# Ledger of designs, part 74: peptides against a protein of PDB entry 3C66

Target 1, 189 residues: chain A of PDB entry 3C66
Amino acid sequence: KSWANLFEKNDFFFRYKFYLEITAYTRGSDEQHLKWSGLVESKVRLLVMKLEVLAGIKIAHPFTKPFESSYCCPTEDDYEMIQDKYGSHKTETALNALKLVTDENKEEESIKDAPKAYLSTMYIGLDFNIENKKEKVDIHIPCTEFVNLCRSFNEDYGDHKVFNLALRFVKGYDLPDEVFDENEKRPSK

## One batch from the design tools (peptide; made by RFdiffusion4, then SolubleMPNN)

Design b2_p17_6_s1 (from b2_p17_6, 8 letters changed)
Fold by OpenDDE base, seed 2:
Structure b2_p17_6_s1 (fold): chain B 189 residues (1-189), chain A 17 residues (1-17)
Amino acid sequence: as target 1 above (189 residues)
Amino acid sequence: MSARARLKTSLSFIPDY
């Protein structure tokens, strides 16, 4: 089946037991986030190619569209909390303490001019060669090289107060709620 | 400046199907 037929959202988050989540964070302007997230997104294909050649990885399949969200983020502690709690169903409820920016509220004066954290999240579905059920898979090298590639592109991306990049290995049952439509049931364990 | 990613989980694991 061509990659093109796998890009329909409808079953991507049900096809794999395992996902690599890649989140670009920006505490700053929308313009800063567009540049940073666009760079990260442009490099995901290079990470996929490096994952596909690893022993024990059978498939590394990117979801082609980022998930985008933003929060009112008045403090550095709030920004650290977002980075800690986001990207897992087990922890994402902690983000309810922050004001999510939506199309309905973005024009409110209290939100429009507030400091914001922007998030852009990419997913890679992973399938493994299970013939030896006990083999350890290590993806630190390609992930570290990917991070270094993104962070070294511009000196400004070295500022951890503004720009951050996180990688998370996630099981399908622990994916964030944002990946499922209202009528979709979360995968069971 | 450290180009370190935030690793929210271990990237070294045994797949449990």
Scores: peptide ipSAE 0.245, ipTM 0.834, DockQ to the pose 0.651
Fold by OpenDDE base, seed 3:
Structure b2_p17_6_s1 (fold): chain B 189 residues (1-189), chain A 17 residues (1-17)
Amino acid sequence: as target 1 above (189 residues)
Amino acid sequence: MSARARLKTSLSFIPDY
C-alpha cells in the first residue's frame, strides 16, 4: 500500500494543528529552481525520519505535493521581502506589492523577460505527544542537518543571492492561502 | 561556513493544544 494513496489531498491542512513549512527559493532561471527544489524535495523524507525519532513528536507526516509560485523580482530587496513575508497568512498580503506570475500572465513581455523568484514549498504535519505538552520540543538539530545536507550538495547552492532555504513552524490557522481551495474555510484558532 | 537555515519562527517551542 503506497503512502501516497492514504492522504487524500482534501484533509491534510485540517488534520494537524501544527505544520513545518519548508520553502526552497531561487532568484534565477527556472532550470536553476527545478534543480534546487528537486534536491530539497528529495531530502524531505530524511528530515521526516529525524523528526519521528524525537520524543516530543508523535507524528511527522509529509504532504506529497509541493506548492509552486513565482514572482517578478527585479531587486535583491524584493527577494528579501519574499523570503520574509511568504509562508504565513498574517504576512503574505505584503506580497501583493509584487507581480505574481500566473499561467494567464506569464507570456506578457513585462513578465516573460523579468527577473523572477521561484518558490517551492513542502509541508510536514506535526502531532505532538500530549504527555510532553509541558516539555519544550526542539527541532533545530534535524532542521539544521537537513539544511546543511541540501546546501552542501552543490557549491552553487552556497550563493544566497540565488538559492535560499527557509523553515517555518506554522499553526493551521496561519497557513498560506495557497493550501486551501476557494470553497475551503481556513481553520479557526 | 555552515549555511544557516533561514528560520522564520522558533523551532523550539512548547506545543499548545
Scores: peptide ipSAE 0.250, ipTM 0.835, DockQ to the pose 0.603
Fold by OpenDDE base, seed 1:
Structure b2_p17_6_s1 (fold): chain B 189 residues (1-189), chain A 17 residues (1-17)
Amino acid sequence: as target 1 above (189 residues)
Amino acid sequence: MSARARLKTSLSFIPDY
């Protein structure tokens, strides 16, 4: 299948049993988030290249489109909660306590001027070598190198009160609801 | 200061197919 045929959203999130989720968080302005998320997204290809050369990894395939969301985030505790709960179907329901910003509500006075947390999430589908099924795979090194590369680009990105970066290993059945269309059934265990 | 990656999960695992 051509690389283009792998970017059909519906096929990508059913194709792999395992995913690496990369989320850029910003508690600040939309402009700050655009710069931060754009930087993170620009470096994902380097992470993919480092994953592909690991003996235990057969395929590391990036989904090219980010998933974007934003929440009203009045406190630092709300921002910590977003970073703890986001990126897993098991925990994402806790985010219902926060106001999701939508195209329909973004112009409301209570939302327009409110402090916001912005999220941009990238996915890498992972296929492992069958021969290595009993072998421990460790992706800690390439993931740490990736985070250091993103955080060292600008000193401002060292401020954890504003800018955050999270990596999560996720099974297909525990992917966030945002990756599926309303008519799609979540993968079974 | 090492920029703490928030590793929300173990990045060292045995693939279970």
Scores: peptide ipSAE 0.240, ipTM 0.831, DockQ to the pose 0.615
Fold by OpenDDE base, seed 5:
Structure b2_p17_6_s1 (fold): chain B 189 residues (1-189), chain A 17 residues (1-17)
Amino acid sequence: as target 1 above (189 residues)
Amino acid sequence: MSARARLKTSLSFIPDY
């Protein structure tokens, strides 16, 4: 059974208490974003493999599809705000100050030609070996190696004004609203 | 310059289930 057949979208975001979010950001063209996000996505499997071998990690399970979003992003400060606020239910409401690009509004003259920030977010569900004493799990090494691998692929990806890559450890109750369908209840704390 | 991943959270934690 392929990984895709094992998990319905709806079950994935309820199955784990812990998630690693990997977000590729691009302030530029859709073509730039497609190249950058596609590269990041292609490397997620290598991160999973590095997470699975850590003694504290029982399971590292990737969600197979990215979540795509884009915002009108007039300034560098707006881009910094997107990168700060995105990826947590506690903070994502701050993004309501920006214009979300949708299929309905993308052809509006005010949006079509506006500078945009594109986001592609990958999720890894994490299960931990609790039976061992409250040992500190540290995923800094594999995450740093992953970022270095993505950023070193092309010199252009060194431009932090255009290309960014963020990793966030998130609890299921603090996942962004985008991962849940309208009829789904957010996991409780 | 080390390509700093933007680590938005601590990646070192004790899992509390």
Scores: peptide ipSAE 0.249, ipTM 0.832, DockQ to the pose 0.613; fails the geometry check

Design b2_p17_6_s2 (from b2_p17_6, 9 letters changed)
Fold by OpenDDE base, seed 5:
Structure b2_p17_6_s2 (fold): chain B 189 residues (1-189), chain A 17 residues (1-17)
Amino acid sequence: as target 1 above (189 residues)
Amino acid sequence: MSAKARLKTSLSFIPEL
């Protein structure tokens, strides 16, 4: 049974209390983003394998599809703001100050030739071995190894003005709105 | 230079039930 057939989208974002978000950012061309995001996505399974062997982690389950978004990004400050605010329901409303690129607006002259930031986000659902002890779980090592693996693949991916990679640990109630359908209610705290 | 992962949150936490 493929991992894809076990979890409908609707069950995945309600199944876990905790998620690891992996976002590849590109301020450049669509072609640059496709190469960068495709590389990051190809390595997510290696991160999952490194998470699953940690004593505090019971399950690390990747969602099978990336979430894709893009914004008009005229300045470096806008690109820093996107990287700060994206990936949390508490902060994502700050992105409303930027023009989201959609299928409806992408052909507008003001958008077509504008500098863009592209985002590809992968999700890993996490279940923990919560025994009767509040044990501290540390996933910093496998996450750092993953980032180093992605950025060392090509020297161009060292340019932080163009290519970025962020990891965020998020509670299910603080997931971005993009993961839920219009008829779905966000998980409660 | 270690490619500083942009860690938006702490990756060291106590899972709360």
Scores: peptide ipSAE 0.167, ipTM 0.788, DockQ to the pose 0.604; fails the geometry check
Fold by OpenDDE base, seed 4:
Structure b2_p17_6_s2 (fold): chain B 189 residues (1-189), chain A 17 residues (1-17)
Amino acid sequence: as target 1 above (189 residues)
Amino acid sequence: MSAKARLKTSLSFIPEL
């Protein structure tokens, strides 16, 4: 089955018990974010290929579309909080202290001119070769190589004040709310 | 310089079935 036929959209976040989240963060302009996120997205396929060759990984399947979000981010501390709290249902409620930029509010003068943090999140569904042994799977190497590849592409992407890249291993029941439609129930443990 | 990967979780795990 070609990759294209696996994207029957509706069950991706229910299909796997485990996900790898890849979030590109930018505290700056939309143009800076577009360049950074577009670079990260362009490299996700290389990470998938590196994951697929690990003996413990049966399937590494990317979701085709990024999830885009942005927050009013007046301080560096707010930017650190976004990076700490985002990408887990357990912690994402802390982001309610920040103003989410929406299509409805983006033209408000107080939001339009505010400093923003932009987020683009890619998801990889993971299935594991769990034979009768609780074998430890370690994906640090391919993930670190991926981060290094993205951040070394341009010297500007070395500025952690502007550009960040995070990887999170998440169980399906702890995925952010953004991946589910309003009528969808979060997966159980 | 090796870019510090922000690993929000351990990427070394035992998959629980």
Scores: peptide ipSAE 0.171, ipTM 0.793, DockQ to the pose 0.615; fails the geometry check
Fold by OpenDDE base, seed 1:
Structure b2_p17_6_s2 (fold): chain B 189 residues (1-189), chain A 17 residues (1-17)
Amino acid sequence: as target 1 above (189 residues)
Amino acid sequence: MSAKARLKTSLSFIPEL
């Protein structure tokens, strides 16, 4: 079955209790972000393959499309704040202090020429083996290998002032609001 | 230099079902 036929958007963010979110960050040009995020996205399949072979993981299913956003990001501290607060419903409200770039506002003079942080986020739904409910699952190795694979592809991606890559293990009730449609109720605890 | 992965959460957990 092609991955495209396995995930109707409508149930993916309700199907799993647990998700791995992978966010590529760029504080720079849209061209820099397109190259960086496109590289990260191209490697997600290799991470999935490494997760699927772990004894504690029954299923690792990638969502097929990235979530894309951008913010006006005038300072390095704003960029650190975005990287700290993004990817959790508990903390994402702190991003309201920054100007979100939208299709409606992107041509405004104050936004057009402003320094920006670009974000592209991929999701992997995780199901665990019930027999291993008391066993510690450790995904540090495949996640570290994935980050090293992305960061070693080009020397420029070593610049943490411009390019960042974050992985977060998230419960379904703590997913960002961006993954739900306006009429969808967030999963309960 | 190992590029420090920003692990925002523990990647070592007991899945509570």
Scores: peptide ipSAE 0.148, ipTM 0.782, DockQ to the pose 0.605
Fold by OpenDDE base, seed 2:
Structure b2_p17_6_s2 (fold): chain B 189 residues (1-189), chain A 17 residues (1-17)
Amino acid sequence: as target 1 above (189 residues)
Amino acid sequence: MSAKARLKTSLSFIPEL
């Protein structure tokens, strides 16, 4: 069975208590974002392989599709706010202060030519070896290696004003609203 | 420039069941 057939799209965000969120950010052109996000996405499989060999990790399963969003981002402070607030249900409401770009509004004069931040988010579902309820899991090494691999691919990706990469460990009840369909109820705490 | 990711959370944790 291909990895793609293991995840009916409908239950992935309910299957695990824990997720690793990987977000590529670009404040620039759509073309710049497509190159950057496509690079990050291409390396997620290498991160999964590094996670699967950790003694505390029983399962690391990537969701096969990115979540795409974009915001009008007129300032560097707005771009820092997006990077701080995005990827958690607790904090994502702060993004309502920015104009989300949608298919309905993208052709509006105030949005079309506006500076934008683009976001592509990948998810990895995590299951842990719970033989000892007190065993600390540390994924810092494989995550740092992954970031270094993405950022070192091109010199342009060293510009933090344009290109950013964030990793977040998220509990299933704190996943962003974008991962659930309108008819789906968010997992309880 | 340092290739630091933005770490939004600790990547060192105890999984709470």
Scores: peptide ipSAE 0.161, ipTM 0.788, DockQ to the pose 0.639

Design b2_p17_6_s3 (from b2_p17_6, 9 letters changed)
Fold by OpenDDE base, seed 2:
Order: C-alpha cells, then structure tokens, then sequence
Structure b2_p17_6_s3 (fold): chain B 189 residues (1-189), chain A 17 residues (1-17)
C-alpha cells in the first residue's frame, strides 16, 4: 500500500497531538496560486525528511491532500489579517469578517471580479520522543530552510504583497474547522 | 533579502504529554 493510502482522512487529524501546518498564500490570480502552491506542495517531502532526522521527532507524517480556500481580499490589511488569523481554531473566527469564496457564490458579480487571497494548506502530523522529557525540540532550522527553498525558486516569490508562506505548529484541539467533517468532534485538550 | 520564515508559532517547544 503506498504511503498515501495509509492516511485515509478518517483518523489523521485525531492520530497526533501536534501538527505542523504549511500554508501557501497568494493575493493575485488563480494561476499564480496554482504555481506557488504546487511548488510548496512539491517540497513538503523534503521538510518531512528534515523533521524525521531530528532527535526529538519520532514521526513526521504528511497528509497527502492540501486544503484549499479563498477569500475576497480587497486590501493589504485584509491579507495580513488572513495570514495572522488562519490556521488556528482560536483565531479563525476573525476570518468571518471576510467573504469566503464558495462554489455557490463564485459567480456573483461582487465576488467574480473581486481581489482574492488563495490559501493552500498542508498538514504534517508529529509524534515526539518523550523519553527525554527535558529536551526542547527545535524545528526552526528545518522550517526556515523550507521557506527559503520555496521562496528562492523564482524571483516573483519574493513579492510578499502577492506570495506568502507560513508554518504553524498547532495542537490537535486547535486545528482549523476545515480538517473535520460536520459529523466529527474536534479533539479535546 | 533573507526571506524571513513566517513561523506564526514558536518553533522551539517541549511536547506536552
């Protein structure tokens, strides 16, 4: 069975206490986002390999499918707000101030021609070596190397007004609502 | 220009059991 077939959506977001979220942001065209998010997605396996060799990490398992969302994003301040608030259940309610683009509303005149922020989010489930309860795990280096790798691929990806990449370390109880089906109960603390 | 990694959370942590 391919590694991809081991992660049926069904238990992935319940299996780990900790997740690393990788979000590619684009304030621009769908074509710009497809190129940017596709690049980021293609590099996630390299990040996993760098995480797996850390002494404090027992397991780093990527979820194989990105989560896609888009918002009407008329201002730079809205784009900064999306990047600040997205990826945590504690803060994602602030995004309700923005118009989420859906299949039902995408053809509305007020949405069709509006500036948009596109988001592609990938998840890595993390299991830690707890035997040394006092050892700090530092993922800063591999995460920084990953961001630099993605942003250095094309000069255009240096434009922070258009292209952004964020990594967020999140507890399973603080995962965004998008990862759970309507019938699934969020993990408890 | 050093692309500041947008780490939105502390990348240094002690896993809580």
Amino acid sequence: as target 1 above (189 residues)
Amino acid sequence: MSAKASLKTSASFIPEL
Scores: peptide ipSAE 0.062, ipTM 0.733, DockQ to the pose 0.576; fails the geometry check
Fold by OpenDDE base, seed 5:
Structure b2_p17_6_s3 (fold): chain B 189 residues (1-189), chain A 17 residues (1-17)
Amino acid sequence: as target 1 above (189 residues)
Amino acid sequence: MSAKASLKTSASFIPEL
């Protein structure tokens, strides 16, 4: 059975208490973003394999589709803000200070030619072994290896002004609103 | 120079069960 058939969107973001968010950021062209995000996405399976072998991780399941968003990003400070605030329900409201690019507004003159930050976000649901309550699960190593793998693929991906990659460990109740449908209730603590 | 993996969260945690 394909992994795609196990995770209807509706259950994936409720199934786990913990998620690893992997966001590829690009402040540049859509073409630059497609190359960067496509590279990052292609490596997520390697990260999953490295997480699954860690003591205390029972399951690491990737969500099969990226979440795509883009913002008008006039300044470097806006780009830093996006990276700081995105990926947590507690902080994502700060992104309302920026113009979200949508299919409805993308052709507006003020948006069309504006500098943009593009975001592609992949999710990994994490389940932990309860019996090892005393063992610190350290995902830092595989996450760092993953970032280094992505960043080392092309020298251009070393430019932090254009290309960024963030990994965020998030509790299910603190997932971004974008992962839930309008009729879905956010997980409680 | 260690590429700062922008691990914005401590990737080291004890799962609070």
Scores: peptide ipSAE 0.040, ipTM 0.687, DockQ to the pose 0.531
Fold by OpenDDE base, seed 1:
Structure b2_p17_6_s3 (fold): chain B 189 residues (1-189), chain A 17 residues (1-17)
Amino acid sequence: as target 1 above (189 residues)
Amino acid sequence: MSAKASLKTSASFIPEL
C-alpha cells in the first residue's frame, strides 16, 4: 500500500502523541513558492528514512498531503511573526492580525497586488520506543541535515528574506487547527 | 553565514511517560 493510502486525514492527527511539522515559507511570488515547497516536499521521504533508523524512534509516518496557506505580508516583521507563531495552537491566534488569502478574497484589488507569504506544511507522526527510557532521541542531527540539504540545493534558497524552512516538534494537543475538521475534537493532553 | 534554520526542535527529547 502506498503511504498515500495508509492514513486518511481523520486518523493521522489522532494516532500519534508527537509530530514533526515541516513548513516551507516564501515571501515572494507563487512561482517561487511552488519551486521551494515542491523541493522541500520531495525531500521529506529522506528525512523519514533518517528518523526511522534512530533507535529511539519506533515509527516515523509522513502525512502525504501538504497543508497550504497564504497571508498578506506587507512587512519583514509580519514575515518573522508568521514564522514564529505558525505551527502551534497556542500561538497561531496571532496570525489573525494578518489577512488570510482565500479563494473568495484572492481577486480583491487590495489582496491581489499585496505582498504575500506562502506556507506549505508537511507532517510526520512519531512513535517512540519508550522501553529504552535511557536513550535520549536526538532528532536534531537528521533535521539539521534535512534543512541543509534543502537550502543548499539552489543558491536562491540562501535568501532568508524570501525563503525559509522550519521544523517544529509538536505534541498532538498543540497541532494547528488546520489539521482538524470543524467537527473534530482536538486531542487532550 | 549560518542559515538560521530555526530548528525549534528541542534537540534531546526524552519522551516523558
Scores: peptide ipSAE 0.028, ipTM 0.654, DockQ to the pose 0.519
Fold by OpenDDE base, seed 3:
Structure b2_p17_6_s3 (fold): chain B 189 residues (1-189), chain A 17 residues (1-17)
Amino acid sequence: as target 1 above (189 residues)
Amino acid sequence: MSAKASLKTSASFIPEL
């Protein structure tokens, strides 16, 4: 049975207590975002390999598909807000102040010509070895190495006004609504 | 200059499970 058949979406966001979210942000063109997100996605496997060898990590399991979203983003402050509020159920409701771009509204004149922020989010499910002592698993090092690897690939990716990359450690009950189907109940605390 | 990895959450400490 190939690894691919074990990745039925159906229970991935219920299997783990903890997730690492990797979000590539672009305030610019769709073409700029496609290049940036595609680079980040291509490097996720290297982060997984670095996480798997840490003492206290039992499993680091990537979800194979990105989650894609875009917002009308008129200002730099709106772009900072998106980056601050996205990736947690507790804070994502603040993004309702912005216009989400959808297939239904993308051709509206007010949306078509508007500045946009694009988001691509990859998820890694994490399981920890509890039996080994209070070894503080420091994921900061491999996460920092990953960000530096992506940002150093091209000089253009150093522009924080256009390109951003965030990593967020999230509990399963605090995952964004986007990861659950309409009929799925969010995990309880 | 090392781009500060915006680890927005305290990913540095898995809270004691």
Scores: peptide ipSAE 0.040, ipTM 0.690, DockQ to the pose 0.447

Design b2_p17_6_s4 (from b2_p17_6, 6 letters changed)
Fold by OpenDDE base, seed 1:
Structure b2_p17_6_s4 (fold): chain B 189 residues (1-189), chain A 17 residues (1-17)
Amino acid sequence: as target 1 above (189 residues)
Amino acid sequence: HMAKATFKTSLSFIPDL
């Protein structure tokens, strides 16, 4: 079964208490971002396979579609702010200080030629073997191997001024607003 | 410049019900 047929969008973000969020960032061209995000996305399946074999993890299911966004990003400080505030409902409101690029505004002269930060975000839903043991789960090893695999693919991806990769462990109630439709109620604590 | 941490959260946790 293709992963696409396993999860409806609305069901996926309500199904798990915990998610691993993976965001590829690019401050540069759309072409640079397409190459970087496409590489990161292509490696997520390998991360899933390594998560699934951990004794504390019952299920690791990737969401099949990335979430795409872009912001006008004139400074390095703006790019740092995006990477600090994005990926959590608690902090994402700080991004309202930046101009979000939309289909309606992308052709405006002030946006078209402006420096941009591009974001591609992937989600892995996590279920844990908690019934028998309050055991500590540690996913640091597979996550480190994944980051090293992405960053080592091309030397240019070592430039942290242009290319970044973030992993965030989030609870369902703290997922970004982008994962929910306008009519969907955010999961409660 | 502190190398911006790739890991934005702890990757070691006790899953709570």
Scores: peptide ipSAE 0.416, ipTM 0.855, DockQ to the pose 0.450; fails the geometry check
Fold by OpenDDE base, seed 2:
Structure b2_p17_6_s4 (fold): chain B 189 residues (1-189), chain A 17 residues (1-17)
Amino acid sequence: as target 1 above (189 residues)
Amino acid sequence: HMAKATFKTSLSFIPDL
């Protein structure tokens, strides 16, 4: 089956028990974020190829579109909180303490010129070989190589005050709410 | 400020299928 036929959007976040989340963070300008997130997104295909050749991984399937969000982020502590709490349903409610930037509020004077953290999140659905069900799968090597590839592209991306990259292994029932439509029920445990 | 770990979870696991 071509990758294109798997992009029936409607079931991607129900199809896999496990996901790898890749989030690019920027505390700065929209232009800085577009460059950083665009770089990260461009390298996801290389990570997928490295995951697919691991003996324990049967399928590594990227979702084609990033999820975009932004928060008013006045402090470094707020930026650290975003990076700690984002990407899991168990922890994302802590972000309600921050002002989410939306199409409805982005033109408000208090939001327009406020310091922002931008987030772009890519998802990879993971399926595993049943024969290896009892075997430990380790994806540290390809993930580390991916991070190093992104961070080494430009010296500016070494500034952790501005640019961050996080990888999270998440079960389908613990995916962020943003991946589900209003009519969709979160996968059960 | 120590740069928060890039890996927010363990990347080594036994898949529960």
Scores: peptide ipSAE 0.425, ipTM 0.860, DockQ to the pose 0.466
Fold by OpenDDE base, seed 5:
Structure b2_p17_6_s4 (fold): chain B 189 residues (1-189), chain A 17 residues (1-17)
Amino acid sequence: as target 1 above (189 residues)
Amino acid sequence: HMAKATFKTSLSFIPDL
């Protein structure tokens, strides 16, 4: 990683009070995931443009790279658990019950041949107009349009047993541990 | 049910700035 990328990462996850997380999930092959996550990633810029024009949104800033992770996922229940627990510091500890696939363990035969869930997570930092502090901001419309755009691209992406897409609105203090380096202190409440 | 599966949090909020 260049020093510039470290500074950009470090500043990004401390710069905003609020983030929109977009996670593409695939329970299948790496090739299936690459196609699905690549499609989702390609559409994030369209979502950003739709968020920026909302009266309550001052800034919608995408992080430049996805976060990639994968788990051994032997059952459908495990896949549902991943989708329920991932993307929040409050809940991510439940994923410790699953085997995280790492560069160190991926060649182990028990992991190599195991069914996997792949995750690609994109982040959008959000800043709001101060004048609208008491006004309700609703981003359901742009987010729904984005989800529909991704899922309608190929009929195969309608198979929720294989392909999923989740959106989470999180506060900076509730970001997953993966976005911080070991020496970084997560934002306080 | 589908909207609940996709949107894991509320996407409607009052910003507490």
Scores: peptide ipSAE 0.412, ipTM 0.859, DockQ to the pose 0.471
Fold by OpenDDE base, seed 4:
Structure b2_p17_6_s4 (fold): chain B 189 residues (1-189), chain A 17 residues (1-17)
Amino acid sequence: as target 1 above (189 residues)
Amino acid sequence: HMAKATFKTSLSFIPDL
């Protein structure tokens, strides 16, 4: 890891008031997820470019690495819950009802063979051109184009039972716990 | 329906400094 990458990593989740969170979900195999998340990740740069040209956006800075997690996901309802609750500190505690797959537990028989939901999450830090007027920023267009680009790349990625993609606008104080080290305090409101 | 599944928050906001 370059010192630059370490430094950029250490302050990234404190540097911006606002983040765009992009999560690729897969309920299936790790191989399916690797293909899907890899596709999504490959398109994030295009989204950044589209965000940067919006008049209200001063900076769209992607974090260089995905956050990866997986849960035991026995049911479709569990998969829906993951997609609903993940990506916000306010709601992520609901995921404690599910078994998080870790390096320590992944070889346990009850986890190894269990159906899983895989998550890969990319973050874009956002800074805004705040002139004298509180202008509304709308990022629906570039985000929709991005989603359509990912979903239309392969017909299989249209299967919402297996592959999902979520975009979430989050404030720094509402970032998931996963983005902070254990010794780091999340940003205040 | 796809938009609701994909966009978990509003993507239209007034930035507050």
Scores: peptide ipSAE 0.420, ipTM 0.862, DockQ to the pose 0.492

